# Designs tried in a protein design run: peptides against a protein of PDB entry 3V4L. Part 331

Target 1, 386 residues: chain A of PDB entry 3V4L
Amino acid sequence: GQPLAKDKVALLIGNMSYWEHPKLKAPLVDVYELTNLLRQLDFKVVSLLDLTEYEMCNAVDEFLLLLDKGVYGLLYYAGHGYENFGNSFMVPVDAPNPYRSENCLCVQNILKLMQEKETGLNVFLLDMCRKRNDYDDTIPILDALKVTANIVFGYATCQGAEAFEIQHSGLANGIFMKFLKDRLLEDKKITVLLDEVAEDMGKCHLTKGRQALEIRSSLSEKRALTDPVQGAPCSAEALVRNLQWAKAHELPESMCLKFQCGVHIQLGFAAEFSNVMIIYTSIVHKPPEIIMCDAYVTDFPLDLDIDPKHANKGTPEETGSYLVSKDLPKHCLYTRLSSLQKLKEHLIFTVCLSYQYSGLEDTVEEKQEVNVGKPLIAKLDMHRGL

## One batch from the design tools (peptide; made by RFdiffusion4, then SolubleMPNN)

Design b2_p30_4_s4 (from b2_p30_4, 10 letters changed)
Fold by OpenDDE base, seed 1:
Structure b2_p30_4_s4 (fold): chain B 386 residues (1-386), chain A 30 residues (1-30)
Amino acid sequence: as target 1 above (386 residues)
Amino acid sequence: EEEEEREKEEEEEEELEELPDELVSTDPEL
């Protein structure tokens, strides 16, 4: 019979905005597109951009809490990385230059913890360089992995090789995601699917002799990403997992704010990623005696590190949000909150209405405080332990 | 069928011809 997954859970991490290293571009598009594809495959997806070492550790810990016996676990990482002695290290955005294993997350340690959960399938998709880091002389004494025969690694590049981005003027995928996206929905054994992706990359003139996919697998069963989820959640653990995931993806409800001048504002929220939210404001009613009227969001929690120069933009694209702009209402002011994992408390901010009456030179301001609770990933309290 | 496969191969070739020839390494050059 077709294998059944008890559940399907994915953690996607895209690191781009490095502090001490070259900035990347592809992880933005790659994490977004892979999130949409894995959702079509009935995965519970947590998608995170630009994580520190501590935030990456907590994201992995929260992901491991979603894993249980017979659950499919997928970890995708796009960012800087290295491989020493067959151990893969994911580099956080706050990693020093040079970085070492003590500043990075070892994928084989995550695999060990996934094996302790008795998972049905463990898939690692690693879109990072695999060059040796000569500044890291540490040989990780990894405990021997259990023989679970359910492990698949897809590496974007060969051992000791570099991964490449396409230098496009617009949004482009990384090389690995470009070919992976076309095959990912196919009802094939995951190792067969990745072998077809490797063949497609091998036919491409751009990648030929520069980048090649490596597949490392112990997968003894015919398991696919298309494998159906086993029935309604009947275990207490499955109910807790579903509730925890749902909390991490709950948006604030849209609000209608009414000002004393008679202006009405619609305040709305959209998720770009599990840690990235767009706030948008629109004027839905204006008295005719008000000639000019603008609704700004301000006074955000300091933990979010919001530059006011990037807030209250006339387009989503001016905030750096190119992916969800088609799904957003037009004629708003837009603000992108890109670091929701840093939020320790409720998201409280001010909506400031600036307006002018016909025949008065002076602008008038009215303010309303808004509390939207903990949006998206901020409900997981990923800062627990700081 | 053969014409839809050829239109799809021509669209895949046109999408491949629009690819900029420049690959940039994601190696931080430590």
Scores: peptide ipSAE 0.340, ipTM 0.679, DockQ to the pose 0.258
Fold by OpenDDE base, seed 4:
Structure b2_p30_4_s4 (fold): chain B 386 residues (1-386), chain A 30 residues (1-30)
Amino acid sequence: as target 1 above (386 residues)
Amino acid sequence: EEEEEREKEEEEEEELEELPDELVSTDPEL
């Protein structure tokens, strides 16, 4: 019969905003587009941008909690990386210059842990450079992998080669995601799908002799990303997994705030990524005696590192939110929270209404504190070990 | 057939020519 997945879970990490390394652009688009495609494939997707070493470790640990016998696990990474002695290292945004294996996540260690979960399929998609890091003399002694015959690696580039992004004036994919996205929904064995992506990438004149997809697989079964999820979760573990994922994706409910002046504000929330949320405010009712009014969000938790200069923008794009802007209501003020993984407490912030009465020159302010609990990934409480 | 394959190769080439000419390495140049 066709293989069935017990469940399908993906962790997507896009690191761009490096502290000590060149900033990347492609991981933003790549993680977003891959998230949308994997969701169409009934994957439970956790999508995370700009993780520190500690945050990456916790994201992997939480991903491993979602894995169980017969579950399909997919790890995608876009960012800086290196490969020493056939071990792939994902570089966190806080990695020093030069970075070493002690500052990075070893993909083969993650694979070992995934194999302990008795997963149905393990897919790694690694959109990173594979050059040797000569500053890292560490030879990882990896334990022998189990012979599970359910492993697929798609490397965006060959061993010892660079990965490339497209330098555009707009949003562009990395080279790997550009070709991967067009085939990802096809009902094909994952190794056949990736081989076709490698052929498409090999036809491209820009990438010829610069970048080529490498496929490493030990996959004895015809498993596809399209493989249906086995019906309603019958096990306690499957229910726990579904609840764990649902927690990481629960947006705050939209709120109607009523101010004493009679102004009504709609406060809304949208997820860009599992750790990135847009807050938007709109005036839904204004008394006629009020000539002007604006609703600002302020007083965010310090852990979120929200620059007030980037808050309360007239467009989503002015916040750096280009991907979800089409799905957002128009005529709001927008604020992007890009570091929800750092949130230790409840997201408490102030909605400040500034308004003017007809025939009065003075502006009046009213404030309401809003507690929205822990939004999205902040519910996983990745900090509970500190 | 040969004309539909050529139109499709030309559409795939035009869609590939819309690729901006500049690939940037993601190598941090350590």
Scores: peptide ipSAE 0.325, ipTM 0.667, DockQ to the pose 0.242
Fold by OpenDDE base, seed 3:
Structure b2_p30_4_s4 (fold): chain B 386 residues (1-386), chain A 30 residues (1-30)
Amino acid sequence: as target 1 above (386 residues)
Amino acid sequence: EEEEEREKEEEEEEELEELPDELVSTDPEL
């Protein structure tokens, strides 16, 4: 019969905003596009940008809680990385310069933990450099992996080589994602799909002799990303998993705020990623005696590191939100919250209405505090223990 | 089918020709 997944779960991490290393651009687009494709494939996708070591560890732990016997697990990583002795290390945004294995996440350790979950398929898509880190003299003594015959690695580049992103003035993919996205929805064995992506990348004159896809697999069965999810949740653990994932993707409900002056504001929320949310405000009713009226959001939790200079923009793009701008309502003020994983408590902020009456020179302000609870990934408390 | 595959291959080739010749490494430059 057609192979069935018990469930399908993906963790996508895109690290770009490094503290001590060169900044990247492609992981933004790559994680977003891959998220949308994997959602069409009925994956439960957690998409995270710009994680610290601690946040990456917690994201992996929460991902491993979503894994169980016969579940398909996919880990995608785009960012800086290295490979020592056949072990792949993902570099967090807070990694020191130089970094070592103790500052990084070892993919083969994650694979070991996935094998303990008795997963149906383990896919690793690693969009990172595979150069040796000569500052890391650590020889990882990894325990022998189980012979599960269900492992696939897609490395964006060859061993000891670099991965590349397209140098564009705008948004562009990494080279790996550019070719992967076109094939990802195909009903093919995942190793065949990746082989076709390798052929397509091999036709590209830009990457020829610079970057080539490496496929490493032990996959003995015909498993595809298109494989249907098994119907009704068969266990209490499957129900808990579904509830936990759903909880981590719950947006705040849109609110209608009413001010004493008779102005009505709509406050709305959109997810760009599991840790990135856009807040938008719109004036939905204004009394005719009010000539000017603006609704600002302010007084955010300090843990979110929100620069007021990047808040309350007339366009999503001015906030750094280029991907979801088409789905957002027009004629709002927009604020991008890019670090929801840092949020320790409820998201409480102030909506400040500034307005002017006809024939009065002075501006009037009214304020309302808004509590939207824990949005998106903040419901998982990824900062537990800080 | 063969014409849609060819139009898709031509659109994929046109999208490949629109690629800037400049690639940025994801090497951390340690």
Scores: peptide ipSAE 0.322, ipTM 0.666, DockQ to the pose 0.287
Fold by OpenDDE base, seed 2:
Structure b2_p30_4_s4 (fold): chain B 386 residues (1-386), chain A 30 residues (1-30)
Amino acid sequence: as target 1 above (386 residues)
Amino acid sequence: EEEEEREKEEEEEEELEELPDELVSTDPEL
């Protein structure tokens, strides 16, 4: 019979806003598009942008809590990286220059931990450079991996080679995601699917002789990303996993705020990623005696590092949100919270209404504090231990 | 199907040929 997954879980990490290294662009689009495709494949997807070392470690730990016997685990990483002695290292955004293995996450260590979970399938999609880091002389003494015939690596590039982004004037994918996205939904064995992606990348004149997909697999079974999830969660562990994932993806409910002047504001929330949320405000009712009326959000928790100059924009795009703008209501003010993993407390902020009455020159302000609890990934308390 | 796949491959090849050949390395240049 067709293999059944007990569940399907993916962690997608896109690091682009490095502190001490060149900034990337493709991870934004790549993580977003891959998230949408894997959701169509019934994956529970955690999508995270711009993680520190500590945040990446916690994201991996939370991902490993979602893994169990017969679960399909997929890890995607887009960002800076290196390969020393056949070990792949993912570089966090706070990594020093030069970085070493002590500042980075070893993929083979994550694989070891996934093998301890008795997973049904382990897929690693590594969209990073595979050059040697000559500043890291550390030879990881990795314990011998268990012989599990359920591992697939898709490396965006060959060993010792670079990965590339397409330099477009707009939003563009990395080279690997450009070809992967077109085949990802196909009902094929994952190694066959990746081999077809490698063929497509090999035909393209841009990538020919510059970048080639490397597939490394021990997968003995005909497993596909399309494999159906085995029925209603029958185990207590499956229920806990489903509840944990659901908590990490719970948006605040949309609110209608009523001010004393009789103005009504709609406050809404949208997820761009598991750690990125857009707040939007709109005036839904204004008394006729009020001639001008503006509603803005302010007084965010300091942990979020919200620059007021980037808050309350007339378009989602002015906040740096290009991907979800089509799904947002029009004629709002938009604020992008890009670091929800940093939120230690409840998301408490102020909605400020500035307005003017007909025949009065003075602007009046009314304020309401809003507590929306812990949105999205902030429920996982990824900072527990700092 | 095979004609739509070929038109899509030709449009993707034309979109790729219209892309300026500037692949940017994701190498951090340490």
Scores: peptide ipSAE 0.337, ipTM 0.676, DockQ to the pose 0.268

Design b2_p30_5_s1 (from b2_p30_5, 14 letters changed)
Fold by OpenDDE base, seed 4:
Parts: structure tokens; sequence; C-alpha cells
Structure b2_p30_5_s1 (fold): chain B 386 residues (1-386), chain A 30 residues (1-30)
């Protein structure tokens, strides 16, 4: 019979904004495109940008809580990384220079933990460089992996080589994602799909002799990313998993704020990633005596590290949101919250209405506090312990 | 090596990419 997944869960991490290392660009688009494709494949996707070591550990722990017997687990990582002694290390954004294994997440350790969950399939897609880190002489004492025959690694590059991004018009895509996205929806055994991606990448003149896809697998069954999820969650664990994922993807409800001057503001929310939300404000009603009127958001929690200079933009793109701008309402002011994982408390902020009456020179302000609870990934409390 | 390599307009056109496309290494030590 066709293989069935008990469920399908993906964790996608894109690290770009390194503190002590060169900034990347490709992970933004690559995580977003892969998120949308995996959602079409009925994956429960958690997508996270710019994680610290602690945040990456917690994201992996939460991902492992979503895994169970016969669940398909997919981990995608785009960012800086290295490979020492056949162990792959994902580099957090707060990693020191030079970084070591103690500052990084070992993919083979994550695989060990996934094997303890008795998963149906383990897929790792690693969009990172695979050079040796000469500053890390640590030989990981890894326990022997179980023989589960359900493991697939897709490495964006071969051992000892670099991964590349294509930059144009202020955006970038990874070479791996450029080819992966065209085939990801195909109903093929995952190793066959990745082999076809390797052939497509091998035809690319840009990366010829620079980057080549490596596939490492121990996959005894014909498993595909297209494999259907087994019907209605019949187990308590499946219900918990569905609720936990739903909780991590719940947006605040849109609000209509009414000011004393008779102006009505629509406050809306959109998810760019599991840890990135766009807030937008629009004037939905204005009395005719009010000639100018703007609704600003301010007084955000300090944990979010929101620069007011990047808030309240006339376009999503001016906030750094290039991906969801087509799905957003037009003629708003936009604010991008890019660090929702850092939120310890409820998201409380102020909506400030600035307006002018016809025939008065002075600008008037009215303010309303808004509490939207814990949006998206902030409901998982990934900062418990800092 | 430079972190970024400019792609020729001809190679960009062959690959269906915009002019002025850059190929950048994702390696920190490049």
Amino acid sequence: as target 1 above (386 residues)
Amino acid sequence: KPLSTEISDELAEEEGLPKGTLLQSMAPDT
C-alpha cells in the first residue's frame, strides 16, 4: 500500500543577521518559499528566522515534542555552518568568532533524538557550507545511531565545499532552494526527488565545479513528502500535536479601534514567519472635519528590540517585509516584529492617533493601549529560563 | 577569494537571472 505518515512536521530555520559573522540574505526567501511548499504538502511548519543558540535549542526541543511514532520530521537549515568529522553544525546568530561545537547545534544529535521518537521519516535539508572549522578540534563523542533505515540528508553542497546564494535586486535565493522548489511537490521517493534536484543543479553554469548537492540516505521504504497523513487524529498525542501547532500559528484577531474624535482604525496582523509578524493600521472612518490623520504603533515590549525608525512605514517593503506584501491590505502603516520568540510577556503596545482639524494648526493626539496576548511562536515561551 | 562574484550579463541571461546578479558564498571565512 502507499506509505502513510502519522503526521508531518517541519522545522525551518534561517539565520542571516549574525552578530560576529558575515550577514546572509538567501535564508529569508528560502525559508519562506519552502514553508509555503511544505504547507501544500500538509506539513505542520514552524518557520523561524535569526535564532540565538538558546532559541535554536528551544526550537529543536519544541520540534521534537511534535514528533512521535510514524510522524515525518523535516529539518531545514539555511545559514552559516561547518562539518567536522562527518558531523554537521548549524551556527546560531549569536555565535562567537571563532565559533566552536559548544556554540553550535549538531545535526547528528538532533537525528539521535528524532530516532528516539520512532519517526516514520527523518529528512534533513542543510543549506550551509560544509568546510571544516579549523578552530574546533572537538571530536563529538556521539552515541551510535540506531539502524532505523528512515533517514535522508540533502546537503546543499559537497563535503569541504561552499554553498552559494544568488543576490539580485536586494533579494537572494540559495542555489539549493532554487532547484529544490521546482521539484518538491512531486510524488516521488524523497531520495529520487533529491537526485533529480542534484541533476538540475549540475546543469547550472553558475555553480558548475563550485557547488553540488550531496544525498546521504538510509531509506529502505518508498517514502515521499507527498505521502498522505493518516486520517483524523485518533490518539491523544496527535490531538496534542495539532493543538500545539495551532497555538504556535494563531494570529491576533483584527481589531477596530474607535477614538474620541470619531476616527476608526482597523488594526490587523499577518504572519511572515512563525516568529515574524506584520502589524498594520488603516483609517477606516474619518470625520470630514479631520483633514490629516495617521495611526502609529509604539511602546512595544523592550524584549522585541523594535527600532522606532523601522516602525510605521508606508509600505511593507520599507519594514524589510518583501514576501507577504502582496497579501497585505494597501494604504496602511506597517510595522514588522521580527523577534516574537523573545517575547516573555503579552504583546502590549500603544496605538497613537495623530490628527488635525480643519482650521486648527495644532496636531492632536489620542492613544489607546492594545493587548493581543502572545502571538504565534511567542505562545511556546521559547525564552523560558533567560 | 572575494565573498561575492559578479555574474556576467551573458551568464545571467543564460540562467534567466537579472543583470547585475551576484553569486555570494555563504562561508564566513571567505
Scores: peptide ipSAE 0.348, ipTM 0.842, DockQ to the pose 0.711
Fold by OpenDDE base, seed 5:
Structure b2_p30_5_s1 (fold): chain B 386 residues (1-386), chain A 30 residues (1-30)
Amino acid sequence: as target 1 above (386 residues)
Amino acid sequence: KPLSTEISDELAEEEGLPKGTLLQSMAPDT
């Protein structure tokens, strides 16, 4: 019979906005495109941008809680990275310069923990450089891995080589994602699919002799990303997993705010990633005696580190949101919350209406406080223990 | 700034990419 997955879970991490290292661009589009493809494959996807060391550890721990016997686990990482002594290290955005293994996440340690869950398939897609870090001579004492035949690594590049991004018009894609996206939906054994991606990359003249896909696999079974999920969640654990995933993807409901002057505002919310939300405001009713009015959002929690200069933009693109702008309503003011993982409390903020009456020179202001609870990833309380 | 390599217009066209496309390494500045 066709193999069945008990469930399918994916964690996608894209690190771009490094503090002490060069900024990347490709992880933005690559995490977004891969999220949409894995959702079509019935994966429960958590997508996270720009994580600190502590936030990456917590994201991996929450991902490991979703794993169980016969579950398919996929970890994708795009960002800075290195490889020392056959160990792959993912570099957090807060990593010092130079970084060491103590500042980074070891992929082989994550693999060990995934093997303890008796998963049906473990896929690692590592879109990072694999050069040695000469500032880190630490040999990690890795515990002995279990002998399992269900592991697949897709490395975007060979050992000691670089991974590359293609930049155009301010956007970028990784070379690996450029070819992976064209094949990812194919009903093939995952190692056969990745071998076809390696052949497609091998024909690319841009990266010939600079980057090549490496596949490392112990996979003895015919397992595919297209393998159907076993039917309705019959176990208590499967129900808990579905509820945890649903919580991490629940948006606030759209609100209609009414001001004393008779102006009505629509307040809406859109997810770009599990930790990135767009807030938008629009004027839906204006009395004729009011000549001009604008609705600004302000007074955000300090934990979100929102610069007011980047809030209340006339376009989604001016906030840095290029991916979901087509799906947003037009003629709004837009604010991008890019660090929802930092939110410890409820998202409380102020909607400020600024307006003018016909024949009055002075601007009038009215304010309403809005509480939207914990949006998206903030429901998982990734800061448990600080 | 990571070393960006400009792609020739001919190579960009061959790969179905726009003119002025850049290839950039994802390596940190060592």
Scores: peptide ipSAE 0.359, ipTM 0.849, DockQ to the pose 0.695
Fold by OpenDDE base, seed 1:
Structure b2_p30_5_s1 (fold): chain B 386 residues (1-386), chain A 30 residues (1-30)
Amino acid sequence: as target 1 above (386 residues)
Amino acid sequence: KPLSTEISDELAEEEGLPKGTLLQSMAPDT
């Protein structure tokens, strides 16, 4: 019979906005496109941008809690990275310069923990450089991995080589995701699919002699990302996993605010990633005596580090939201919350209505406080030390 | 080594990319 997954879970991390390292661009598009493809494959996807070391550790721990016997686990990482002695290190955005293994997440440690969960399939897609870090000669003494015969590594590049992104005035993929996305939905054994991606990448003149895909696998079974999830969630563990995932992806409901002047504001919410949300405001009713009015959002929790200069924009693109802008209503003011993982409390903010009456020169302001609870990933309390 | 490499307009066109496209290394500056 066709192999069945007990469930399918993916963690996607894209690090771009490094503090002490060059900023990247491709991880934004790569995580977004891969999220949409894996959702079509019935994966439960957590997608996270710009994580610190602590936030990456917590995201991995929460991902490991979703893993169980016969579950398919997929970890994708796009960002800075290195490889020392066959150990792959993902670099957090807060990593110092130079960074060491103590500042980074070791993929082989994550694999060890995934093997303890008795998973049906473990897939690692590592869109990072594999150069040696000469500032860190520490050999992590990793315990011997179990022989589980269910592991696949897709490395964007060869050992000791660089991975590349395409940079232009628009949005573009990294080289690995450019080819991976075109085949990811194919009903093929995952190692066969990655071999076809390697052949496609090998035809690209941009990366000829610079980057080549490497596949490392112990996968003894014919398993594919297209393998169907086993039936209705018959186990208590599958129900808990479904509820936990759904909780982490729950958006606030859209609301209508009514001001004393008779103006009505629609407040809406959209997810770009599990930790990135767009807030949008629109005037849905205005009394005829009010000639001009705008609805601004302000007074966000300090933990979100919201710069007012980047809030309340006339387009989603002016906030840095290029991916979901087509799915947003037009003629709003837009604000992008890019660090929802940092939220410790409820998301409380102020909607400020600025308006002018016909024949009065002075602007009037009315304010309403809004509490939307914990949106998206903020419901997992990733800042609570487990 | 330079972190970015300019792509020729001809190579960009062959690969369906805009003019002035760069190939950027995802390696940190070491």
Scores: peptide ipSAE 0.346, ipTM 0.847, DockQ to the pose 0.879
Fold by OpenDDE base, seed 2:
Formats: sequence, structure tokens, C-alpha cells
Structure b2_p30_5_s1 (fold): chain B 386 residues (1-386), chain A 30 residues (1-30)
Amino acid sequence: as target 1 above (386 residues)
Amino acid sequence: KPLSTEISDELAEEEGLPKGTLLQSMAPDT
């Protein structure tokens, strides 16, 4: 019979806005495209951008809580990275220059923890460089991995080589994701699918002799990303997993705010990633006596580090949101909250209405406080240890 | 080595990419 997954869970991390290292661009589009494809494959996807070391550790811990016996686990990482002695290290955005293993997440440590969950399949897709870090003399004494016949590594590049991104029109894609996305939905054994991606990437003249896909696998069974999820969650653990994932992806409900002047504002929310939300405001009703009227958001929690200069933009693109702009309503003011993982409390903010009456020169302001609870990833309380 | 390399218009066209496309290494400055 076709193999069944008990469930399918993916953690996607894209680090690009490094503090002490060169900024990347590809992780933005690559995490977004992969999220949409894995959702079509019935994966529960957590997608996170620009994580600190602490935030990456917590994201991995929460991912491991979603794993159980017979669950398919997929970890994707796009960002800076290195490989020392066959150990792969993912570099957080707050990593010092130079960074060491103590500042980074070891993928083989995550694999060890996944093996303790008795997972049905463990897939690692590592879109990072695999050069040695000569500033890191630490030989991590990793405990011996269990011999499990369910592991697949897709490395975007060979050992000691670089991974590359293609930059055009202000956006970028990783070379690995460029080819992976075209095959990811195919009903093939995951190692066969990745081998076909390696053949396609091997035809690319841009990266010939610079980057080549490496597949490392112990997978003895015919398992595919297309394998159906075993029916209705019959176990208490599967129900808990489904509820935990749903909680982490719950958007605030759209609100209609009514002001004393008779103006009505629609306040809406859209998810770009599990930690990135767009707030948009639109005027849905205006009395004819009001000639000018603007609705802006302000007074965000300090933990979000929202610069007012980047809030209340006339287009999603002016906020840095290029991917979801087609799915947003037009003629709004847009604000991008890119660090929802940092939110310790409820998301409370002010909606301010500025308006002018016909024949009066003075602008009038009305304000309403809005509490939307903990949106998206903020419901996981990733900061419980800080 | 330069972190970024300009792709020739001919190579961009062969790969179905826009003119002025850049190939950027994802390596940190070491």
C-alpha cells in the first residue's frame, strides 16, 4: 500500500537581515514559495524570518513538540551557514563576527532530537554555504546518531562550497529553491525527487562548477512528500498537534471601527509569514461634510521595535511586503509587523483618525485603542525563558 | 573573490533571467 504519514510538519527559517554579516535576499522569497508548496502537500508549516539565536532555539523546540511517532518532519533553512567536520551550523541574525558553534544551531543535534520522537521521515533542506569556519576550533562531540532508515538531507551545495542567490528587480531566489519548486509537488520518493532536482541544477550554466546539490540519505522506504496524512486525528497527541499549529496561525478577525464623527474604518490583518503580519486600514464610510480623512495605526508595543517612519504606507511594497500585495485590498494604509515572535503581551495599538470638515482649516483627531490578542506565532510564547 | 558577479545578458537570456541579473554568494565575509 502507499505509505501514510501520521501527520506532516515543517519548520522553515529564512535569515537575511544579519546584524554583523552581509544581508541576504533569497530567504524571503524562498521561504514564502516553499510554504505555499508544502501547504498544498498538507504540511502544517511554521514559516519564520530573521531569528536571533534564542528565537531559533525556541522555534526548533516548538517544532519538536509537533513531532511524534510516524510524523513527517521537514526542516528548511535559508541563510548564512557553515560546515565543520560534517556538522552543519545555521547562523542566527544576531551572530557575532566572527561567529562560532556556540552562537549557532547544529543541525545534527536537531536530528538527534527528531530521532527520539520516532518520526516516520526526517527531511532537512539546507540552503546555506558549507564552507569551513576557520574561526571555530570546536569539535562538537555529538552523541552517536541512532541508526534510523528515515533521514534525508538535501544540501543546496557540496561540502566546502558556496550556495548562491539570483538577484533581479530588488528580489532574489536561491539556486536550490529555483529548481526544487518545479518538482516539489511530484509523487516520487523524496530521494528520487531530489536527484531530479540535482540533475536540473546541474544543467544550470550560472552555477556550473560552483554549486551542486548533495543528497545524503538513509531512507530505505518509499516515502514521498505527497504521502497522504492518515485520516482524522484519532490520537490525543494528534489533536494537540493540530490545535497547537492552528493556534500559531490564527489571524485577528477583521474589525469595523466607528468614530464619533460618523466615519467607519475597516481594520484588517494578513499573514505574510508565521511571524510577519500586515495591518491595513481603509475608510469604508465617510459623511459628506468630511472632505479629508486618514486612518493610521500607532502606539505599538515596544517589543516589536516598530519605526513610525515605516508604518502607515500607501502601498504594501513600501512596507517591504512584495509577496502578499496581490491578496491585499487596495487603497489602504499598510503597516508590516515583522517580529511577532518578540511579542510578550497582547498586541494593543491605537487607531487614529485625522479628518477635516468642509469649510474648516483645522484638522480634528479621534483615537481608539484596539486589542487583537496574540496574533500568529506570538501565541506560542517563544519568549517564556527571557 | 567578489561576493556578487554580474551575469552577462547572453547568459541571462539562456537561463530565462532578466538583464542586469546578479549572482550573489550566500557566504559571509570571512
Scores: peptide ipSAE 0.351, ipTM 0.848, DockQ to the pose 0.799

